# Peptides against a protein of PDB entry 3S8F: the designs that were tried, part 298

Target 1, 157 residues: chain A of PDB entry 3S8F
Amino acid sequence: VLTLFVAVPSLMTAFTVAASLEFAGRLRGGRGLFGWIRALPWDNPAFVAPVLGLLGFIPGGAGGIVNASFTLDYVVHNTAWVPGHFHLQVASLVTLTAMGSLYWLLPNLTGKPISDAQRRLGLAVVWLWFLGMMIMAVGLHWAGLLNVPRRAYIAQV
Target 2, 166 residues: chain B of PDB entry 3S8F
Amino acid sequence: DEHKAHKAILAYEKGWLAFSLAMLFVFIALIAYTLATHTAGVIPAGKLERVDPTTVRQEGPWADPAQAVVQTGPNQYTVYVLAFAFGYQPNPIEVPQGAEIVFKITSPDVIHGFHVEGTNINVEVLPGEVSTVRYTFKRPGEYRIICNQYCGLGHQNMFGTIVVKE

## One batch from the design tools (peptide; made by RFdiffusion4, then SolubleMPNN)

Design b2_p27_8_s3 (from b2_p27_8, 18 letters changed)
Fold by OpenDDE base, seed 4:
Structure b2_p27_8_s3 (fold): chain B 157 residues (1-157), chain C 166 residues (1-166), chain A 27 residues (1-27)
Amino acid sequence: as target 1 above (157 residues)
Amino acid sequence: as target 2 above (166 residues)
Amino acid sequence: KELVLKVFEQASALFSAPFFLVAEALS
């Protein structure tokens, strides 16, 4: 029960970040309920990467609640569900955030801005990474629900 | 200045926090719904039972694989299973169809998994603890036991078999 | 109660649907 209380600060943090994004978008001229989203710098991989990580973190966070539930964890524990959760949390959020940070950090360290080609390539990389990660994670979660075991190369499904 | 910016952000935080709170309740409600409607067939966990992993092979109900299956009632059995590096004993585990089986599983060495294919039996096995799982096999045949917790170099080859006889 | 259960069922289905769709597409 106490473990589930961790969801509260986690949600608060997540939506605080969302609030910051809305503020930023509106500062950039976005208006209306969704116009601020379009106003965000989607042409910058340093921005896109961590945002995509956040998007992947949403279902991952929901899964975290499931995994932390004593009763529900019985269903999913040590199945393919678990690595699916990890890939959303670590390989999506953390990794994409790191990638985004790198796109910001390297130009600052070198004093050289990234070229347009590098920018476009970066965008392609982070979007493809996100897409692939979502496909894999969704597949793993689905397989887990079918009782495919974790850490096993065979399954009777 | 930064202070003004923080105040502005705070205004948006109010809305998003309200939304987050609402979503929290939605998730809790969904969990409650799941528990209310989809908990049939859940294997109840047994009471915490401890055992000495250093002597479990020499004495006690796990010591002799030939005596691992104990009939406790007309249609009830207790099976004392050892998960070890790298296998299970007894192997195969032979039980009657339709009988209520109580598995008492422990380990003499490291943590293992006990995942029975075709069933919802899926527990971790810790040295010093006894995992208790109750299950009734409705269909005869062979059920493979898979170790789904990394336990060493031979982990990938650690399998067992439950034979359900008519 | 029926309405609440129906809402929860639909919400759960909507949430889980993408998982099954992707899995089926990859199978």
Scores: peptide ipSAE 0.023, ipTM 0.726, DockQ to the pose 0.046
Fold by OpenDDE base, seed 1:
Structure b2_p27_8_s3 (fold): chain B 157 residues (1-157), chain C 166 residues (1-166), chain A 27 residues (1-27)
Amino acid sequence: as target 1 above (157 residues)
Amino acid sequence: as target 2 above (166 residues)
Amino acid sequence: KELVLKVFEQASALFSAPFFLVAEALS
């Protein structure tokens, strides 16, 4: 139980970021309980990418708590559940934030803004990446719950 | 106005922090619920048991595969299993149906996995340590043992078999 | 739920197929 309290700083950080997003959305004219979300710059891949990463990080973080549980770890350890978990953590959040960072960094370094075509392509890439990651992650977690072993080319299911 | 902005930011942060704390307790509650309702089949960790991996093949209960299955009581057996690069011994492991089996698993070389298909037996096997798993096979037949921890070039081909006899 | 699982199963199989083919060729 005490191990779960280790998640407190991470949760605080995550929801602080959410608070920042809410504030930003409201500054952009969003109102109401959810209107601020719509007001965020969803047309900018530099914004969309890390936000999608954060969204993927949520179930991953929840899974991390499961993995940290001594008893529940017996169920998921060395199954497909584990790669499902860290793909959400690394291949979603870390990777998407890196991708998003490029969309911000390159224009600033070169002094040239990205073209509209590049922007649209970037949005497509980021969204497709996120979609693929979610499909894979759900599949891996599902397989893990069915006791599909990690690091094996065969399984009973 | 900077002061108004700061005040607003703090208000949002406080709200979200409160939410985060609440979510923490929700997660704890969910775990508690899961443990309370799904405790069946969970094998608790026992006391740490150590062995010398350099001599485990020559001396002790793991040394002779022919004597690996030991009856410890009525319908109770202890099976001393070695996971090594790249296989298991004894192989096959023969045990009776319905008997309580205590697997004592160790490795003479590197870390291996011990995953028995069709069961919830899934442990890592570390050289110098003995993994203990208790299980009762209710159905006769063959159960494949899979190594789910990378152990070298032959890892993907490292399999064993448990034969449960009537 | 079952439909989703089936979709994921098929998608995973399709995705993994090229890798298995390469593995077979290199074996």
Scores: peptide ipSAE 0.015, ipTM 0.735, DockQ to the pose 0.019
Fold by OpenDDE base, seed 5:
Structure b2_p27_8_s3 (fold): chain B 157 residues (1-157), chain C 166 residues (1-166), chain A 27 residues (1-27)
Amino acid sequence: as target 1 above (157 residues)
Amino acid sequence: as target 2 above (166 residues)
Amino acid sequence: KELVLKVFEQASALFSAPFFLVAEALS
């Protein structure tokens, strides 16, 4: 009940952030329905990381609603589905946000900007992390639907 | 300028809020659809029942594994199962095919899992509480019980067996 | 009712498609 209740304000908050991104993108010259997305600073790992985290949080949030469902929880509870959800919420959103914050924080603390090579490496790291997390999470969700147990090294399938 | 920016932000927020609400209803609709079309595997929740974990091994229906399977009616049985560190009792659990089985599961020590492979039986077992699960085995054979809640050093080896007889 | 069911079926299929695609790619 609590999770389902929190789902509404959480979604509202998340998409308010998206609204801010749209506004920022349009201020940067983006036009049209999706042009503002392209106008965002995708060359900055400090920006890309948390945004990818937010993107990963979307399916995780949807899964959260499923997990919070009294009836559907019987299907997914203590299966590989749950770790899949965790990896989207923690290993994706929280971790990528932390990574992004470091890409902003360290240059500001040192007073020195990151080099172009470091920037490119950072972009590679965050994108690879996101890709890996998505593959793992989707796989875990799929396995969970096949009744693969959580916290067990064996499965019937 | 500030006023114009504020209005612009509000416009975008309203749009995205509408989208968020729409998505929420989509998710709810998908859940509702799943429940409406895939209800065959739903295990109903039972009455919350308490038991003293310190005495459950000495007295009561869980005390004797040989008396754990109780016929409660025609083609209906209750099985009193203990999940403990590190195994299940009785083991094996023998039940007839096609019978309605009510599992009453509890623990004398720590939290365990009760996951029966090949079925949708998957519950946590808490000391002091009785988990009730109702299931009918349609196919004869052996079904492995897996502990899917960490319970100690022997957790990974904690298995049981349900034997369904024709 | 039939239309609603069809919409739900399509939506469900679309929602689940990425899971199966990734699974197939990894298998």
Scores: peptide ipSAE 0.019, ipTM 0.694, DockQ to the pose 0.048
Fold by OpenDDE base, seed 2:
Structure b2_p27_8_s3 (fold): chain B 157 residues (1-157), chain C 166 residues (1-166), chain A 27 residues (1-27)
Amino acid sequence: as target 1 above (157 residues)
Amino acid sequence: as target 2 above (166 residues)
Amino acid sequence: KELVLKVFEQASALFSAPFFLVAEALS
């Protein structure tokens, strides 16, 4: 019940952020249904990180609703599905948002902008992190659906 | 200029909120559909049975593993299982093929898992509560019980066996 | 069980679609 209740404001918040991104993209010259996405500053790790986190949060949030559903939870409870869900929520959204925040915060606090090399390295880190997280999450969710148990080193699957 | 920007933002927000709401209803519809068509594995809360974990080993249906398997009717059995640190009793659990088995599982100590490999039996076992699972084994053989809830240093070695007789 | 898998598949498709659209837009 609580999860479903929280799902509503969470969705509202997430899509409000998306709306802000659309506005920003259009201000940057993006046009069309999806052209505004391309216009966003994808060369800035401070931007890319939290956006990727949000993207990872989408399936994670959906999983949260699943986990809160009686019939569906029966299938996924205490399986590898659960850690897959957590990794999307914590290791994707929270972690990437923290990374992005750091990329913004440190230059502002020190008054020194990041170098081009640092920027490029940051982009590499964020994208590789996201890629690895998605691979792991998909694998865990898949394993969970195959009834691979959580907190066990053995499985008959 | 700020007013114009604000108005534009609101327009985009309305669109995205509408999409969000639509997705919410889709999810609700999917959940409702599953609930309407499938109720397997859902035990009504009103049937929750409670026991005293401090006495469950000394008296009652869980006290004697030799008496844990009780025939309740023709081709119907109730099995009283204890999940403890670190194992299950009785072990093995012997039941006939094709019989309707009602597992009554509880714990005398901490929370454990009861996951029967090869089946959809997967429940947490809480001290003071009785987990009830109904299942019919169609195939004879051995089914391993594993603990999927961390319960201590010996968690990884906590196994049981269900032997289904022909 | 099969029905549950179908539900998951359908849900996955719905949730993943926007992601793929975004990815396509970025390419």
Scores: peptide ipSAE 0.017, ipTM 0.672, DockQ to the pose 0.187; fails the geometry check

Design b2_p27_8_s4 (from b2_p27_8, 14 letters changed)
Fold by OpenDDE base, seed 5:
Structure b2_p27_8_s4 (fold): chain B 157 residues (1-157), chain C 166 residues (1-166), chain A 27 residues (1-27)
Amino acid sequence: as target 1 above (157 residues)
Amino acid sequence: as target 2 above (166 residues)
Amino acid sequence: KELVLEVFERAAALYAAPFLLAAEALS
């Protein structure tokens, strides 16, 4: 019940952020249904990181509802599915948001902008992190559906 | 300019909020669909049954592992299983192929898991409560029981075996 | 589907290998 209650505000918040992104993209010259996405500042790791986190949070949020389902939980409970869900939520959204925050915070604290090389490296780090997290998450969810147990070092499959 | 921007943002927010609500219903529908089409993997919840974890080892149906497997009818058995730190009792659990097995699982100490590989049996075992799982083994052989709930230093080595005989 | 899964598995293995080795070394 509590999880389902949290789902509603989370969705509202997520799509409110999406609304602001669309507005920003359109202000930056983006047009059409998806053209505004391309117009967003994808060259800034401080922007890219939390956005990728949000993207990872979408399937994670859906999974949260599944995990909170009385009947569906029997399928996924205490399997590798659960760590997969956690890593999407925590290691994707939270961690990438934290990473993005650092890319914003450190330049402001030092008073010096990051170099172009540092920016490119930051982008690489963020994208690689996201890719790795998606691979891990998909694998864990898949393993969970195959009844691989959580908190066990061995599985039949 | 700021006012115009604010109004524009609100317009986008309204659209995305509407989309959000629509997606909420889609998710609910997908869950419902999944439940309707994949019910075979769901183990029905049993009735709440309570026991005293402090005496379960000394008296009652869990006290003697030699009497843990009880035939309750033609091709029907009840197996009284203890999950404890760090193992299962009885071990192995011997049951016939094709019989309907009702597992009555409880713990004398801490919370454990009862996950039977190759089956959809996967329940948490709480001290003071009896977990009831009904299953029919169609294939003979050995099925490993895994504890999938951290229960202490020996958790990783906590395994049991169900032997299904022809 | 099989090809996609194979590519995925290979990519996952390559990605995970350094971390698994590190974990083993730290154990």
Scores: peptide ipSAE 0.015, ipTM 0.707, DockQ to the pose 0.023
Fold by OpenDDE base, seed 2:
Structure b2_p27_8_s4 (fold): chain B 157 residues (1-157), chain C 166 residues (1-166), chain A 27 residues (1-27)
Amino acid sequence: as target 1 above (157 residues)
Amino acid sequence: as target 2 above (166 residues)
Amino acid sequence: KELVLEVFERAAALYAAPFLLAAEALS
């Protein structure tokens, strides 16, 4: 009940953010159905990180609904599905948002922008992090659907 | 300036809302597929039952593992299982092939898991509550019970066995 | 506050309804 209750506001927020991104992209010269995406500042890790987090949060959020469903929970409960969900929610969204926030916060606190080298390194970090999280999450969800238990070192699949 | 920006953002919001509705149908379809393919074989049975975890070892149907398997009808059995730190009783659980088995599982100590490999039986076992699941083993053999809820230092070694005989 | 909560609850219920119905139909 609580999950479903919070799901609606969360979705509204997500769509609002997405709309804001589209608007920003179009203001930056992006045109067409998808051109606004390319126009966004993908060269800034402070932007890329939280956006990637949001992308990871989408399937995670869907999984949250699954986990909160009485009947569906019988399928996924205490399986590898659950840690897969957690890693999308925490290790993807929260962590990447924190990373992005840091890339914004430190320059503002110090009054000095990050160097180009630091920027490039930051981009590499967040993209690699996202990639790793997606691979792991897909694997965990897959294993969960195959009834691989969590908190167990053995499984018959 | 702010007004026109607001108008524009609303238009984009409408588009994203439409997209969200489309995705909703996709999710529903995926859920339906999951249910159709993964929920067969195990039927949640019974209502919430409560027991006293402090006395469950001394009295009642869980007290004697030798009496844990109770025939309730033709080709129907109830099995009273205790999940404890760190194992299951009875162990092994012996049931006939093709019989309808109602597992009634509880714990005298902490929360445990009851995951039967090769089946969709997977429930948490809470002290003071009885977990009930209904299942029919179609294939004879041994089925391992795994604890999938951390329950202490011996958690990783907490196993049981269900032996299904012809 | 109460009105806001009510709106969200109704929205949540509406959103959850198709999932629940599907689950019940297939279970």
Scores: peptide ipSAE 0.000, ipTM 0.680, DockQ to the pose 0.030
Fold by OpenDDE base, seed 1:
Structure b2_p27_8_s4 (fold): chain B 157 residues (1-157), chain C 166 residues (1-166), chain A 27 residues (1-27)
Amino acid sequence: as target 1 above (157 residues)
Amino acid sequence: as target 2 above (166 residues)
Amino acid sequence: KELVLEVFERAAALYAAPFLLAAEALS
């Protein structure tokens, strides 16, 4: 139970980011309970990528609590559940954040803005990446719950 | 303007922090619920038992595969299993159906896995430590043991078999 | 639960299919 208190600073960080997004959205003219979300710059891959990463991080973080539980870890440890978890954390959040960072960094370094074609391509890439990660993660978690072992080429199911 | 913006930011942050704390309690509650409903399927951790991996093959209960299965009581057995690069001994492990089996698993070399298909037996095996798992096989047949911890070039082919006899 | 598992299985299969085909072609 005490281990779960480690989630406090993580949640604080996560929802502070959410607060920043809300504030940004409201500054951009969004109003109401959800209007601020729509007001965010969804046409910019530099924004969309890390936000999608954050969305993937939510179930991953919840899974982290499971993995940190002594009792529940016994169920999921060294099963396909584990790679499902870290693919959400690393291949989703970290990777998408890195991808998004490039869309911000490169234009600034080169002094050249990205073209509309590049922007649209970037949006396609990050959305497809996110979709693929979600499909894989769901599958891996599912397999893990069915006791499919990690690091094995064969399984009962 | 700056002051107003600052106050607004603080208000949003406070709201989301409150939400964060609420979610923390939700997660704790979910864990508690899961534990309460699934305790029967959890094998409790036993007392830490240590062994010398350098001598485990030469002396002690793991030394002779022919004596690995020990009856400890009526319908109760202890099975001393070695996980090594790259296999298990004894192999096969023969146990009676319906008997309470206590597996005592250790390794003479590197870390291995002990995953028994069709069961909830899934433990890591560390040299110098004894993993203890209790299980009762209700169905006769063959159960495959899979190493789910990378242990070297032959890891992918490291399998064992438990034969449950009626 | 069965429906959920079916959806997961199909999704997993769809995702894995191109990789499995590639693996077969390269092995």
Scores: peptide ipSAE 0.016, ipTM 0.740, DockQ to the pose 0.022
Fold by OpenDDE base, seed 3:
Structure b2_p27_8_s4 (fold): chain B 157 residues (1-157), chain C 166 residues (1-166), chain A 27 residues (1-27)
Amino acid sequence: as target 1 above (157 residues)
Amino acid sequence: as target 2 above (166 residues)
Amino acid sequence: KELVLEVFERAAALYAAPFLLAAEALS
């Protein structure tokens, strides 16, 4: 009965994070409806990684509501849709957050800042990871809607 | 300055929280719309039915594969299917085209999947519980049954066949 | 307040639009 209400805390948390990002962007000089986004430190892989994770988490979260819906879950359950959802939630948000954390943590633990080359490489890694995850996730969700089963090496389509 | 910053943060949070609540209602509305306009491939199921997985092979309607397909009406059949490690019984399942088929599926061992390609039949099969799926095959031919729930070392090879006869 | 409400309403509508279209396509 209260199943869908579990989405309330999750959405509140997600948008609270967004609020923090907006505040940070505005503190950095961003103005207007979207100017604060541009003002965020997109040159730092420790920042970019978790933010990209959040972006992937948005459609994943929407999918979570679908998966939690009794009737809609019947359509997607045990199809490729579910792995698609997981790759957005775990392989995108969690993994990218971990990657971003390492980009901050390791330099601080070792006392050695990353070089500019390492920074650029880090940016390339996280963006490529995000791109790959989005492509795969879209494919898996699409396949799921075509009733491709999960946990099977063969499918009709 | 700290107080001003705190107030600013709260203002942004309140705005985003309001947005989040609005989006929640939008999603609920979308779900409601989908449910109202689309069946979402729902197959009618019977009421919750339980069986003893330890005796299902020895007695009852699942015990004899030769008697698994039961005609219950002029154009209606009930098929008692066992999903087990690692296959389905009976195999093949033979049913006539255009008939209303009620699948009664259970497992004597572990959880399995019952995914019929080319159809919207896709259910998990739990030991001790009977899964009921109602379907009418419009086209004759062979339909592959795939286990889409990991069930052990032979999971990947667990297939069945439904043969729809004219 | 009115402007904020309008922006959020529009954003919500834009966010929901793909899902509505998907629902219609699946119906």
Scores: peptide ipSAE 0.006, ipTM 0.722, DockQ to the pose 0.042

